# Designs tried in a protein design run: peptides against a protein of PDB entry 6IDX. Part 162

Target 1, 380 residues: chain A of PDB entry 6IDX
Amino acid sequence: KELAKLSADVTFATEFINMDGIIVLTRLVESGTKLLSHYSEMLAFTLTAFLELMDHGIVSWDMVSITFIKQIAGYVSQPMVDVSILQRSLAILESMVLNSQSLYQKIAEEITVGQLISHLQVSNQEIQTYAIALINALFLKAPEDKRQDMANAFAQKHLRSIILNHVIRGNRPIKTEMAHQLYVLQVLTFNLLEERMMTKMDPNDQAQRDIIFELRRIAFDAESDPSNAPGSGTEKRKAMYTKDYKMLGFTNHINPAMDFTQTPPGMLALDNMLYLAKVHQDTYIRIVLENSSREDKHECPFGRSAIELTKMLCEILQVGELPNEGRNDYHPMFFTHDRAFEELFGICIQLLNKTWKEMRATAEDFNKVMQVVREQITRA

## One batch from the design tools (peptide; made by RFdiffusion4, then SolubleMPNN)

Design b2_p18_6_s2 (from b2_p18_6, 11 letters changed)
Fold by OpenDDE base, seed 4:
Structure b2_p18_6_s2 (fold): chain B 380 residues (1-380), chain A 18 residues (1-18)
Amino acid sequence: as target 1 above (380 residues)
Amino acid sequence: SAREEALEGFRRRHIKAR
């Protein structure tokens, strides 16, 4: 207990480390020997002292043995561990993951996100915070291939539901530390959009062109009885598509693929448009047809608006940026939907369309509408 | 990389914020 308190002092820590004191602490954990009176209390103070000593950054985290890692991971995976041991074990694992890629690999083999979910279903907000912090650490340090797997695990309705019900909608005020961890989790999840945001459309990729064609089909052909198959003339068909792409509000009516060559938002804008068209088809069709039937120059260009809105949302959400420790702002909607970004896009595109109408905007007012919409989104 | 340096910066600050 005294050692744990003194270990917070850098002068004491330096001397204690120089005396190989940290090695003694690690061996106590490694031994797992429950034969000592007050073992749990002693272990809790040992782990505290270890953490405080390591937080000085004097000793490399790579000094820890595999046996030590397994013992600490064991305290997190076992259901009947003292709360004080569990808290410190979560904190130690987080520190290990953050400080060492080699330790991350070992810990990622011993612990699953599923095991950490059990620590979210408790009334202790500190345990919940450390559990999310460890999830965030694992997510942050995961190689690119495993980040998507972790995101898919987070996209599991169960984890989101647990965070929503036990943390966000809990009967306790969210502390700053928890709010920060929720923010970090949001940022790390939105950063998976970076690849698509930076992916340029290839105008020669037929599969990508077929998505644009599908957007047209959903907007204009879904209500048309198949009996009016437009006549077989390839030229009439091209001219028809140019008109349809104009009505869809693309900037390049001849080759809409060119509108997706700008990064950001690249292909992410097309993904959002396709998601809206498939998941919220009635909303999509309504937005497109309401603007395509206008001859008053007050048409909201859907395609251009969707692209610029996607870019704006990426800017607002700071997609691709690392989480900032001073921030604790998170969107509860992120925890309610599997496709939270696309759902946010679907809300914001409706807001944009509404704002465009209210302003009686023309194409010349486009940037002004986007500024107003940005202010509306950032104040919400 | 700039990202690795930023991540290292995040790591160092996140540990101190405990």
Scores: peptide ipSAE 0.021, ipTM 0.595, DockQ to the pose 0.485
Fold by OpenDDE base, seed 1:
Structure b2_p18_6_s2 (fold): chain B 380 residues (1-380), chain A 18 residues (1-18)
Amino acid sequence: as target 1 above (380 residues)
Amino acid sequence: SAREEALEGFRRRHIKAR
């Protein structure tokens, strides 16, 4: 107990480390011997002293043995561990993951996200915070090849539902530390969109062009029996599509694929448009048709607006940026829906369309509308 | 990469925020 308090002092820590004191603490953990009277209390103070000593940055985290890692991981994976030991074990594992890639690899083999989810179902907000912090550390340190798999494991409705029900909708106010960890989890999850955001459309890719054609079909052919494929000549069909792409509000009416060659937002804008068209079809059709029938120059260009809105949302959500330590702002909707980014896009595109009407905007006002919409989104 | 440098910067800051 006294050692744990003194370990916060840099002078004491330096002298204790020079005496190989950390090695003694690690050996106590490695022994795993539950035979000592007051073992749980002694272990909790040992783990506290170890953390405080390591936080001085005098000793490399790579000094720890595989036996030590397995013991600490064992305290997190076992159902009947003292809360005091569990909390410190989660904090040690987080620090190991953050400070060493070699320790990350070893810990990722010993601990599953499913085991960490069990620690979110408790009433102790500190345990919940350290469990999410360790999840975030594992996510942050995951190699690119494993990041999507881990994201899919995080994208399991289970983790989001548990966070929503036990943390966000819990009977306790969310502390700043928990709010920060929820923010970090949001940022790390939205950073998976970076690849799509930076993917240029290939105007020659037929499969990608078929998606744009599907957007046209959903908007304008939804009432037409698919059996009435107009057998009329290829040129009349091309001219009709150019009109439809103009009515959809693409900048390039001849080849809308060219509008998706700019990165950001690249293909991510097309993904959002397709999601809106398939999942929120009535909303999509309404937005497109309300603007396609206007001859008064007050038409909102949906295609252009969707692209620029996707880019704006990426900027607001800091897609491709690392989490900032000073931030604790998160969107609760991130935890309510599996496709939270696309749902946010669907809400914001309706807001944009409303704001365009209220401003009585024309194509010349486009940037002013986008500025007002940005202010509305950032204040919500 | 700029991401690795940013990640290393984030690691160094997270150590200081405890």
Scores: peptide ipSAE 0.016, ipTM 0.480, DockQ to the pose 0.357
Fold by OpenDDE base, seed 3:
Parts: C-alpha cells; sequence; structure tokens
Structure b2_p18_6_s2 (fold): chain B 380 residues (1-380), chain A 18 residues (1-18)
C-alpha cells in the first residue's frame, strides 16, 4: 500500500527501480500464489505500484515476461475477479499495447474483443472506460490487415449496441475519460475510410463506370426493365447519357469519372452516392428529380455537391488523422448505425439541398452554400 | 514513417494525459 503510493513519486521510483524493485513486483504477479489471506488486496497494490513505476518511462515495457502477460490477461479473461485487480489489469494491458508492438502481438493472442465486451456490461464506469481504452489501444496498434477485422468486430452490432445501451444510455453521466475513449474509438473507425478517400477513380475502369451508370439508372430508369435498353446507336446513347449526367449535377457531363480522380475525396464520394441511391432510394430520386426538372438556374448540382460534401465531412471528422488527447466530442449516431459515415452523408446532403433552396442559390453561390452548410454541421 | 512519428507522438501524449 505504501509502495503503491510512493511509486507515483519520480525520485522514489528511480531509487526503487535501481534496487531491482520492479523485478520483485513482477515476480509476485508471476508466482500466482493465492495462499495469503489478503492476496487480492496485496495484488491490487502490487499492480498499482507496478503501473505507477512504469508510467515514469524509466523501464521499458519489454522487460515483462510472457508469464506476467498471461497472468494479467488471465485477470481480465476470468469472470470472477476482484474489481480492483480487473481495473489495474486493464490499465496495464492498455499500457503494454501502447508502448510495445511485441507486447501487442502477445496480448492480441491472449485476449479477444469479445472478452472485453463483458467488461462493458457492468455498472462500473471506470471498468467500462479501461475496457474501451484497451479496445482502442488494440485498434490503434493493429496491423493494417487486422484493422478491418477489428472494425468489423466493432461494427458487429453487439459491441455498438452494448456501448450504446450500457455506456451512452446508462443511468450515469459520462465522465470526461469515457467521452475521450468514445471519441478515440470514433476517430479510429472513421480512419478506415482513408483508403477510399485517397483512392482515385480510373476513368478507363469499366466496373467503376458501371457504378456511375447505376446512379443514372436508379435516378431516371428505376421503372424500366434494364433488359429494354433500346438499341439506339452508340452516339445517340452517349448523347443521352451526357444529358443525364448534366441533370445529375456532375462537373464533367461527358465523363463523370473525371470528377472522382481528385483525392480527397476520391472513390469515397462515389461510395456515399451509391449508398444513398441504394439504401435511401426515395431520398436520392427526390433530390435528383427536383433539381433535374429546374430550368431556372437554381438547380442544386447533386454530383458536385456530393463530392464537396464528402470532402468537407472528411475534414470535419479528421479522417486519416490520429485522435487528439484534448478532445472528447463524439457523435452518438456513430453507435446507432453500421455505416455511420454514409448515414451522416445522407443527412448532410439533404441539409445541403434544403439550404440551397432556401438561399435561392445558383452555381455561382456554390461556395457560399457550402460555407453555410459547414457552419450548420459544425454547430450541430 | 510520418505515421510512426504520429503514433509515437500520440503514445507520448496519451501517457502524459493519465
Amino acid sequence: as target 1 above (380 residues)
Amino acid sequence: SAREEALEGFRRRHIKAR
């Protein structure tokens, strides 16, 4: 107990470490000797002292044995562990993951996200916070090949539902530390969009052009059997499509694929448009047809607007940037939807279309409309 | 890499924010 308290002092920590004191603490954990009447209390203080000593950064986290890691992981994976031991064990695992890639690999083999979800289903917000912090650490340190799997595990309706129901909608106010961990989880999840945001469309790729053609089909031919595309000569068909792409509000009416060659937002804008067209078809068709029928120069260019809005949302959400330690702002919608970014896009494109109408905007006012929409999104 | 430097920066900030 006194050791745990004194270990927060850097002078004491330096002297204690110089006396190999930290090795003694690690051996106490490794021994697993439950024979003492006050073992749980002693262990909780041992883990506190260990964490405080290591937080000084004097000793490398790589000094810990595999046996130590397995013991700490065992305290997190076992259903009946003292809350004080569990809390410290989660904090130690988080620190190990953050400070050492070698320790991350070992911990990722011993602990599953599923085991950490069980610690979210408790009334103790400190345990919940450390469990999310460890999930975030594992996500941050995951190699690129495993990040998508972790995101899919997070996108598993279960983890989001548990966070939503037991943390966000819990009977307790969210503390600053929990709000920060929710923010971090949001940022790390949206950073998976970076690849698509930086992917240029190939104007020569037929499969990518077929997506743009599908956007046209959904908007204008939704009632027509795709088999009955009239055998009109290639030139008449190309001229018809150029008119349709103008009505869709693309900047390049001849080759809309050119509008997606700029990164950011690259292909991510096309993904958002396709999601809107498939999942919110009525909203998509309404937006397109309301603007395509206008001859008064007050048409909202959907294609251009969707691209610039996607870019703006990436900037607002800081897609591709690491979390900031001083931030704790998170969007609750992130925990309610599987495809939260595309749903946010679907809300914001409707807001943009409304704002365009209210302002009686023309193509010359485009940047002014986008500025107003940015202010509306950032204040919401 | 710039990402590794950014991750190292994040890690250092996260340790200090405790």
Scores: peptide ipSAE 0.020, ipTM 0.531, DockQ to the pose 0.379; fails the geometry check
Fold by OpenDDE base, seed 2:
Structure b2_p18_6_s2 (fold): chain B 380 residues (1-380), chain A 18 residues (1-18)
Amino acid sequence: as target 1 above (380 residues)
Amino acid sequence: SAREEALEGFRRRHIKAR
C-alpha cells in the first residue's frame, strides 16, 4: 500500500527501479502464490505500484515476461475476479498493447473481444471504461488486414449493442473518461472509410461502371429487368444515358465515372449513393425525380451534391485522423446501426436537398448551399 | 431521433473545436 503511493513519485520510482524493485513486483504477479495473507489486497497494490512505476517511462514495457502477460490476461479472462485486480489488469493490458507491438501480439493470443464484452455488462463504469480502452488499444494496434475483420465481426456488432444498452442508455451519467473511449472507438471505426475515401474510380473498370449504371437503373428503369446487358447499347442508348446522367446531377454527365476520380471522397461517395439507392430506394428515387422534373433551373444536382457531401462528412468526422486525447464527443447513432456513415449520409443528403429548395438555389449557389448545410450539420 | 442524435454529436464536436 505504501509502495503503491510512493510509486507515483518520480524520485522514489527512479531509486526503486534502480534497485530492481520492479522485477520483484513482476515476480510476485508471476508466482500466483495464494499462500500470503491478504493475497488479493497485496496483489491489487502490487499491480498499482507496477502501473505507477511504468508510467514514469523509465522501464520498457518489453521487459515483462510471457508468464506475467498470461497471469494478467488470466485475471481478465476469469469470470469471477476481484474488482480491484480486474480494473488494474485491464489498465496494464491497455498500456502493454499501446506501448509494444510485441506485447500486442502476445495479448491478442490470450484474450478475445468477447471476454472483454463481459466486462461491459457490469454496473462499474471504471471497469467498463478500461474494457473499452483495451478494445480500442487492440483495434488501434491491429494490423491493417485485421482491422476490417475486427470491425465487421459479430463481436463488434454485439459490442455496439452492449455499449448502447449498458453504457449509453444506462441510468448513470457518462463520465468524461468513458465519453473519451466512446469517441476513440468511433474515430477508429470511421478511419476504416479512409481506404474507400482515397480510392479513385477507374473509368475503365466495368464493375465500377456497372454501379453507376445501377444508380441510373434504380432511378429511371425501376420496372426494367436487369438482364439487359449495358454493353449492347446503340449510340441512341448512349445518348439516352447521357440525358439520365445529367438528370442524376453528375458534373460529367457524359462519363460520370470521372466525377469519382478525385480523392477525397473517391469511391466512398459512390458507395454512399449505392447504399441510399438500395436501402432507401424511395428516398433516393424521390430526390432524383423531384429535381429531374424541374425546368426552373432550381434543380439540385444529386450526383455532385452526394460527392461533395461525402467529402464534407469525411472532413466533419475527421476520417483518417487519429483520436485526440482531449476529445469526448461521440455520436450515439454510431451504436444504433452497422452502416452508420451511410445512414448519416442518407440523412444529410435529405437535409441538403431541403436546404437547396428553401434557399431557392441554382447551380451558381452550390457552394453557398454546401456552407449552410455544413453549419446545419455542425450546429443542429 | 437518430437524426437528432447524429446532429447533436456534430454539434458537440463543433463546440469543442471552437
Scores: peptide ipSAE 0.007, ipTM 0.385, DockQ to the pose 0.034; fails the geometry check

Design b2_p18_6_s3 (from b2_p18_6, 13 letters changed)
Fold by OpenDDE base, seed 2:
Formats: sequence, C-alpha cells, structure tokens
Structure b2_p18_6_s3 (fold): chain B 380 residues (1-380), chain A 18 residues (1-18)
Amino acid sequence: as target 1 above (380 residues)
Amino acid sequence: SEREKALEGLIRRHRKAR
C-alpha cells in the first residue's frame, strides 16, 4: 500500500527501478502464489505500484514476460475476479497495447472482444471505462487488414448494443472519461471510411459503372427487370442515359464515373448514394424526381449534392484524424445503427434538398447552399 | 423522429466541442 503511493513520486520511482524493484513486482504477479495472507489486497497494490512505476516512462513495457501477460489476461478473462484486480488488469493491458506492438500481438491472442463485452454488463462505470479503453486500444493498434473485420464482426454489433443499453441508456450519469472513450470508439469506427473516401472510381471498371447504372435504374426504371444488360445499348440508349444522368444531377452527364474520381470523397459518395437508393428507395426517388421534373432552373443536382455532402460530412466527422485527448463528444445514434454514416447522409441529403428549395437556389447558389447546410448540420 | 433529433443533437455536440 505504501509502495503504491510512493510509486507516484518520480524520485522514489527512479530509485526503486534502479534497485530492480519493478522486477520484484512482476515476479510477484508471475508467481500466482495464493499462499500469502491478504493475497487479493496485496496483488491489487502490486498492480497499482506497477502501473504508477511504468507511467514514469523509465522502463519499457517490453520488459514484461509472457507469463506476466498471461496472468494479467487471466484476471480479465475469468468470470469471477476481484473488482480491484480486474480494474488494474484492464488498465495494464490497455497500457501494454498502446505502448508496444509486440505486446498488442500477444494480448490479442489471449483476450477476445467477447470477454471485454462481459465487463460492460456491470454496474461499475470504472470497469466499463477501462473495458472500452482496452477495446479502443486494440482497435487502434490492430493491423489495417484486421480493423474492418473487427468492426464488422458480430462482437462489434453486440458491443454497440451493450454500450447503448448498459452505458448510454444506463441510469447513471456518464463521467468525462467514459464519454472520452465513447468518442474515441466513434472516431476509430468512422476512420474505417477513410479507405473508401480516398478510393478513386475507375471509369473503366464495369462493376463500378454498374452501380451508377443501378442508381439510374432505381430512379427511372423501377418496373424494369434488371436482366436488360446495359452493354447492348444502341447510340439511342447512350443518349437516353446522358439525359438520365443529367436528371440525376451529375456534373459529367456523359460519364458520371468522372464525378467520383476526386478524392475525397471518392467512392464513399457512391456508397452513400447506393445505400440511399436501396434502403430508402422512396426518399431517393422523391428527391431525384422532384428535382428532375423542374423547368424553373431551381433543380437541386442530386449527384453533385451527394458528392459534396459526403465530403462535408467527412470533414465534419474528421474522417482519418486520430482521436483528440481533450474531446468527449460522442454520438449516441452511432450505437443505434450499423450503417450510421450512411443514415446520417440520408438525413443530411434531405436537409440539403429542403434548404435548396427554401433558398430558391439555382446552380449558381450551390456553394451558398452548402455553407448554410454545413451550418445547419453543425448547429443541429 | 427521435432518430432525426438525436442525429441533430449529435451534430450540435460536435460543434460545441470545436
């Protein structure tokens, strides 16, 4: 207990570390010897002293043994552990993951997100906070190839549901630290959009062109069987499609694929448009047809608007930016839907279309409308 | 909808934190 308090002092910590004191603490954890009177209390103070000593940055986290990692992971994976040991074990694992990629790899083999979710189903907000912090650390340190899989996993869907029900909708006020961890989790999840935001459309990719054609089909040919392969189009069909792409509000009416070559927002804009068209078909068709039937030059160009709105949303959400330690602003709605960004887009595109009408805008007012919409989105 | 208001409330919180 006194060691744990004194370990917060840098002078004491330096001298204690110089005497190999930290090695003694790690060996106490590694031994697992329950033979000592007050083992749980002693272990809790040992883990506290270890954390406080390591926080001085004098010793590398890579000094810890695999046996130590397994003991700490064991305290997190066991269903019945002393709360004081569990809290410190979660904090140690977080620090290990954040400070060492080699420790991340070892911990990711020993701990599952499912085990961490169990620690969210408790009344102790500190345990919940450290569990989310460790999830965030694992997410941040995950290789790029595994981040998307981690986010798409059933465990992540379940995680969002558990966070929503046990943390956000809990009967307790959310403390600043928990709000920060929820913010971090949100930022890390939105950063998965960066790849699509930076992906240029290839105008020669047939599969990508077929998505644009599907947008046209949903808007104008809702009764037409998809079996009419677009490839056999006579010059008359190409001319018809140019008219349809104009009505869809693309900048390049001849080759709409060119509108998606700019990054940001690249293919992410097309993903949003396709999601709107498939999931909110009535809203999509209404927006397109309302503007395509106007002859008064007050048409809101859907395609251009969708692209610029996607870019704006990426800027507002800071897609690709690391979490800021000073921020605690999280979005409860993000935990209510798997495709929260696309749903946000679907709401904001309706707001844009409404604002365009209210302003009696023309194509010359486009940037002014976007500025007003940005202000509305960010004030809402 | 509660969803739209919540989304509105989300966007507003991001602005106050900047």
Scores: peptide ipSAE 0.009, ipTM 0.411, DockQ to the pose 0.030; fails the geometry check
Fold by OpenDDE base, seed 1:
Structure b2_p18_6_s3 (fold): chain B 380 residues (1-380), chain A 18 residues (1-18)
Amino acid sequence: as target 1 above (380 residues)
Amino acid sequence: SEREKALEGLIRRHRKAR
């Protein structure tokens, strides 16, 4: 207990480390011997002293043995009655993951996100915070090839539902540190959209052009049987499609694929449009047809608006940026749905369409409408 | 890298939150 308090002092820490005191603490953990009277209390103070000593940055985290890692991971992966040991073990694992790529690899083999979810179902917000912090550390340190797998594990309805029900909708005020960890988790999740945001459409890719054609089909051919394969379109069909792409509000009415060559938002805008058209078909059709039937120059250009809105949402959500230490602003909606970004797009495109009408906007007012919509989104 | 700086930031915050 006294050692744990004194370990916060850099002078004491330096002298204790020079006496190989940290090696003694690691060996106490490695021994795993529950046979001592007051073992749990002694272990809790040992883990506290170890953390405080390591926080001075005098000793490399790479000094820890695989046996030490396995013992700490064991305290997190196994049901334990001692909350104090669990809390310190989560904090040690987080620190190991953050400070060493080699320790990350070893820890990622010993623990699963599924095991950490169990620590989110408790009433102790400190345990919940350290569990999310460890998930965030694992996500941040994951190699690029494994980030999508971790994201898919995170995109499991279960983890989001647990965070929503036990953390966000919990009967307790969310502390600043929990709010920060939720923010970090949100940012790391949205960074998975960066690849699509930076992917240019290839105007020569037929599969990508077929998506744009499907957007046209859903909007204008809703009663027509999908069995009309796009046969060799006569010049009259090409001219018809150019009119339809104008009515959809694309900037390039002849080749709408060109509107998706700008990055950001690249293909992510097309993904959002397709999601809206398939999942919220009635909303999509209503927005498109309401603007396509206007001859008064007050038509809202859906295609252009969808692209610029996707770009704006990427900017607001800081897609491709790393978590900032000072921020704690998270959106609870991102924990409510599997496709939360696309759902946000679907809400915001309706807001944009409403704002366009209220302003009696024309194509010349486009940037002003987008500014007003940005202010509305950032105040919500 | 910006990633390394952000990681150093998170590490520093973790040290302050204890």
Scores: peptide ipSAE 0.027, ipTM 0.693, DockQ to the pose 0.823; fails the geometry check
Fold by OpenDDE base, seed 3:
Structure b2_p18_6_s3 (fold): chain B 380 residues (1-380), chain A 18 residues (1-18)
Amino acid sequence: as target 1 above (380 residues)
Amino acid sequence: SEREKALEGLIRRHRKAR
């Protein structure tokens, strides 16, 4: 107990470390000897002292043995562990993951996200905070090939639902540290959109062109009998599609694939449009047809608007940027849906279409409408 | 890298939150 308090002092820590004191603490954990009276209390103080000593940055985290890691991981994996031990064990694992790639690899083998989820289902916000912090650490340190798996584990309706129900909708105020960990988790999740945001459409890729054609089909051919094989010559077909792509509000009516060659937002804009068209089909069709039927120059160009809105949302959400230590702003909406970015896009595109109508905008007012929409989104 | 700087930021915050 006194050691744990004194370990916060850098002078004491330096001297204690110089005496190999930290090695003694690690050996106490490694021994797993439950035979001592007050073992749990002793262990909790040992882990506290260990954390405080290591936080000075005098000793490398790589000094810890695999046996030590397994013991700490064991305390997180066991259902019947003292809360004080669990909290410190989560904090130790987080620090190990953050400070050492070698330790990350070992911990990622011993701990599952499923085990960490169990620690979110508790009434203790500190345990919840350290559990999310460890998830964030694992996510941040994951190699690129495993980041999508971690994201999919977060995208698992289960983790999001638990965070939403047990943390965000909890009957208690969210502390600053929890708000930060939720922010970090949000940022790390949105950074998965960076690949798509930076992916240029290939105008020659038939599969990508077929998506644009599907957007056209959903908007204009949803009621047309598939039996109307467009038997009109290739030129008449091309001219027909050019009209349809104009009505969809693409900038390049001849080849709308060219509108997706700019990065950002690249293919992410097309993903958003396709999501809207498939998941919110009635909303999509309404937006397109309301504007495509206008001859008064007050048409809202859906395609252009969707691209610029996607770019704007990426800028607002700082997609591809890393989490800042000073920020605590998280959006609860991103925990309510598995495709929260696309849902946000679907809300914002309706807002844009409404704002365009209210302003009686023309194509010349496009940038003014986008500025008003930006202000509306950032104030919400 | 920006990633290393962000990691350092997270480490610093974690130390301050204790």
Scores: peptide ipSAE 0.029, ipTM 0.717, DockQ to the pose 0.859
Fold by OpenDDE base, seed 4:
Structure b2_p18_6_s3 (fold): chain B 380 residues (1-380), chain A 18 residues (1-18)
Amino acid sequence: as target 1 above (380 residues)
Amino acid sequence: SEREKALEGLIRRHRKAR
């Protein structure tokens, strides 16, 4: 206990470390010897002292043994561990993950996000905070290939529902640190959109062109009786598609693929449009057909609007920006759906369409509509 | 890298929150 308290002092820590004191603490953890009177209390203070000593940054985290890592991971994975030990063990694992890529690799083998979920289902907000902090650390330190796996784990309805129900909708006020960890988790998850946001459409990629064609098909052919598919020659069909792409509100009616060559939002806009068209088909068709039937120059160009809205949402949500230590602003909506960005897009495109009508906008008013929509989204 | 700076920020915050 006194050691744990004194370990917060840098002068004491320096001298204690110089005496190999930290090695003694690590060996106490490694031994796992439960035969000592007051083992749990002793261990809790040992882990406290270890954390405080390591927080001075005098000793590399890479000094810890695999046995030590396994013991600490064991305290997090075992259901009947003292809360004090669990809290410190989560904090140690977080620090290990953050400070060392080699320790991250070892810890990622010993612990799963699924095991950390159990620590979110408790009433102790400190345990919940350290569990999310460790998830965030694992996510932040994950290599690119594993970051998608972490996101997929977060996209699991169970994890989102647990965070939503036990943390966000909990009967307790969210402390600043928990709010920060929720913000970090949001940022790290939205950063997965960066790749698609920065991916240019290849106008020569047939698969990408087929998505644009599918958007046309869903909008215009889904209600058309198959009997009226005119077997009209390839030229009439091309001319028809140019008209359809104009009605869809693409800027380039001849080659809509060119509208997705700008990054941001690149392919992410096409992903959002396709998601809307497939998941919210009635909403998509309604928006497109309502505007495509207008001859009064008050048509809202869906394609252009979807692209610019996707870009705007990326700007508002700061997609691709790293988490800031001073921020704690998070969107509860992000925890309600696995495809929260695409759902937000679906809400905002309807808002844009409504705002366009209310303003009686023309193509010349486009930027003004977008400004109003931005203000509406940012004030909500 | 910017990622390293963000990581350092998170590490610093974690140390302060204890």
Scores: peptide ipSAE 0.029, ipTM 0.699, DockQ to the pose 0.831

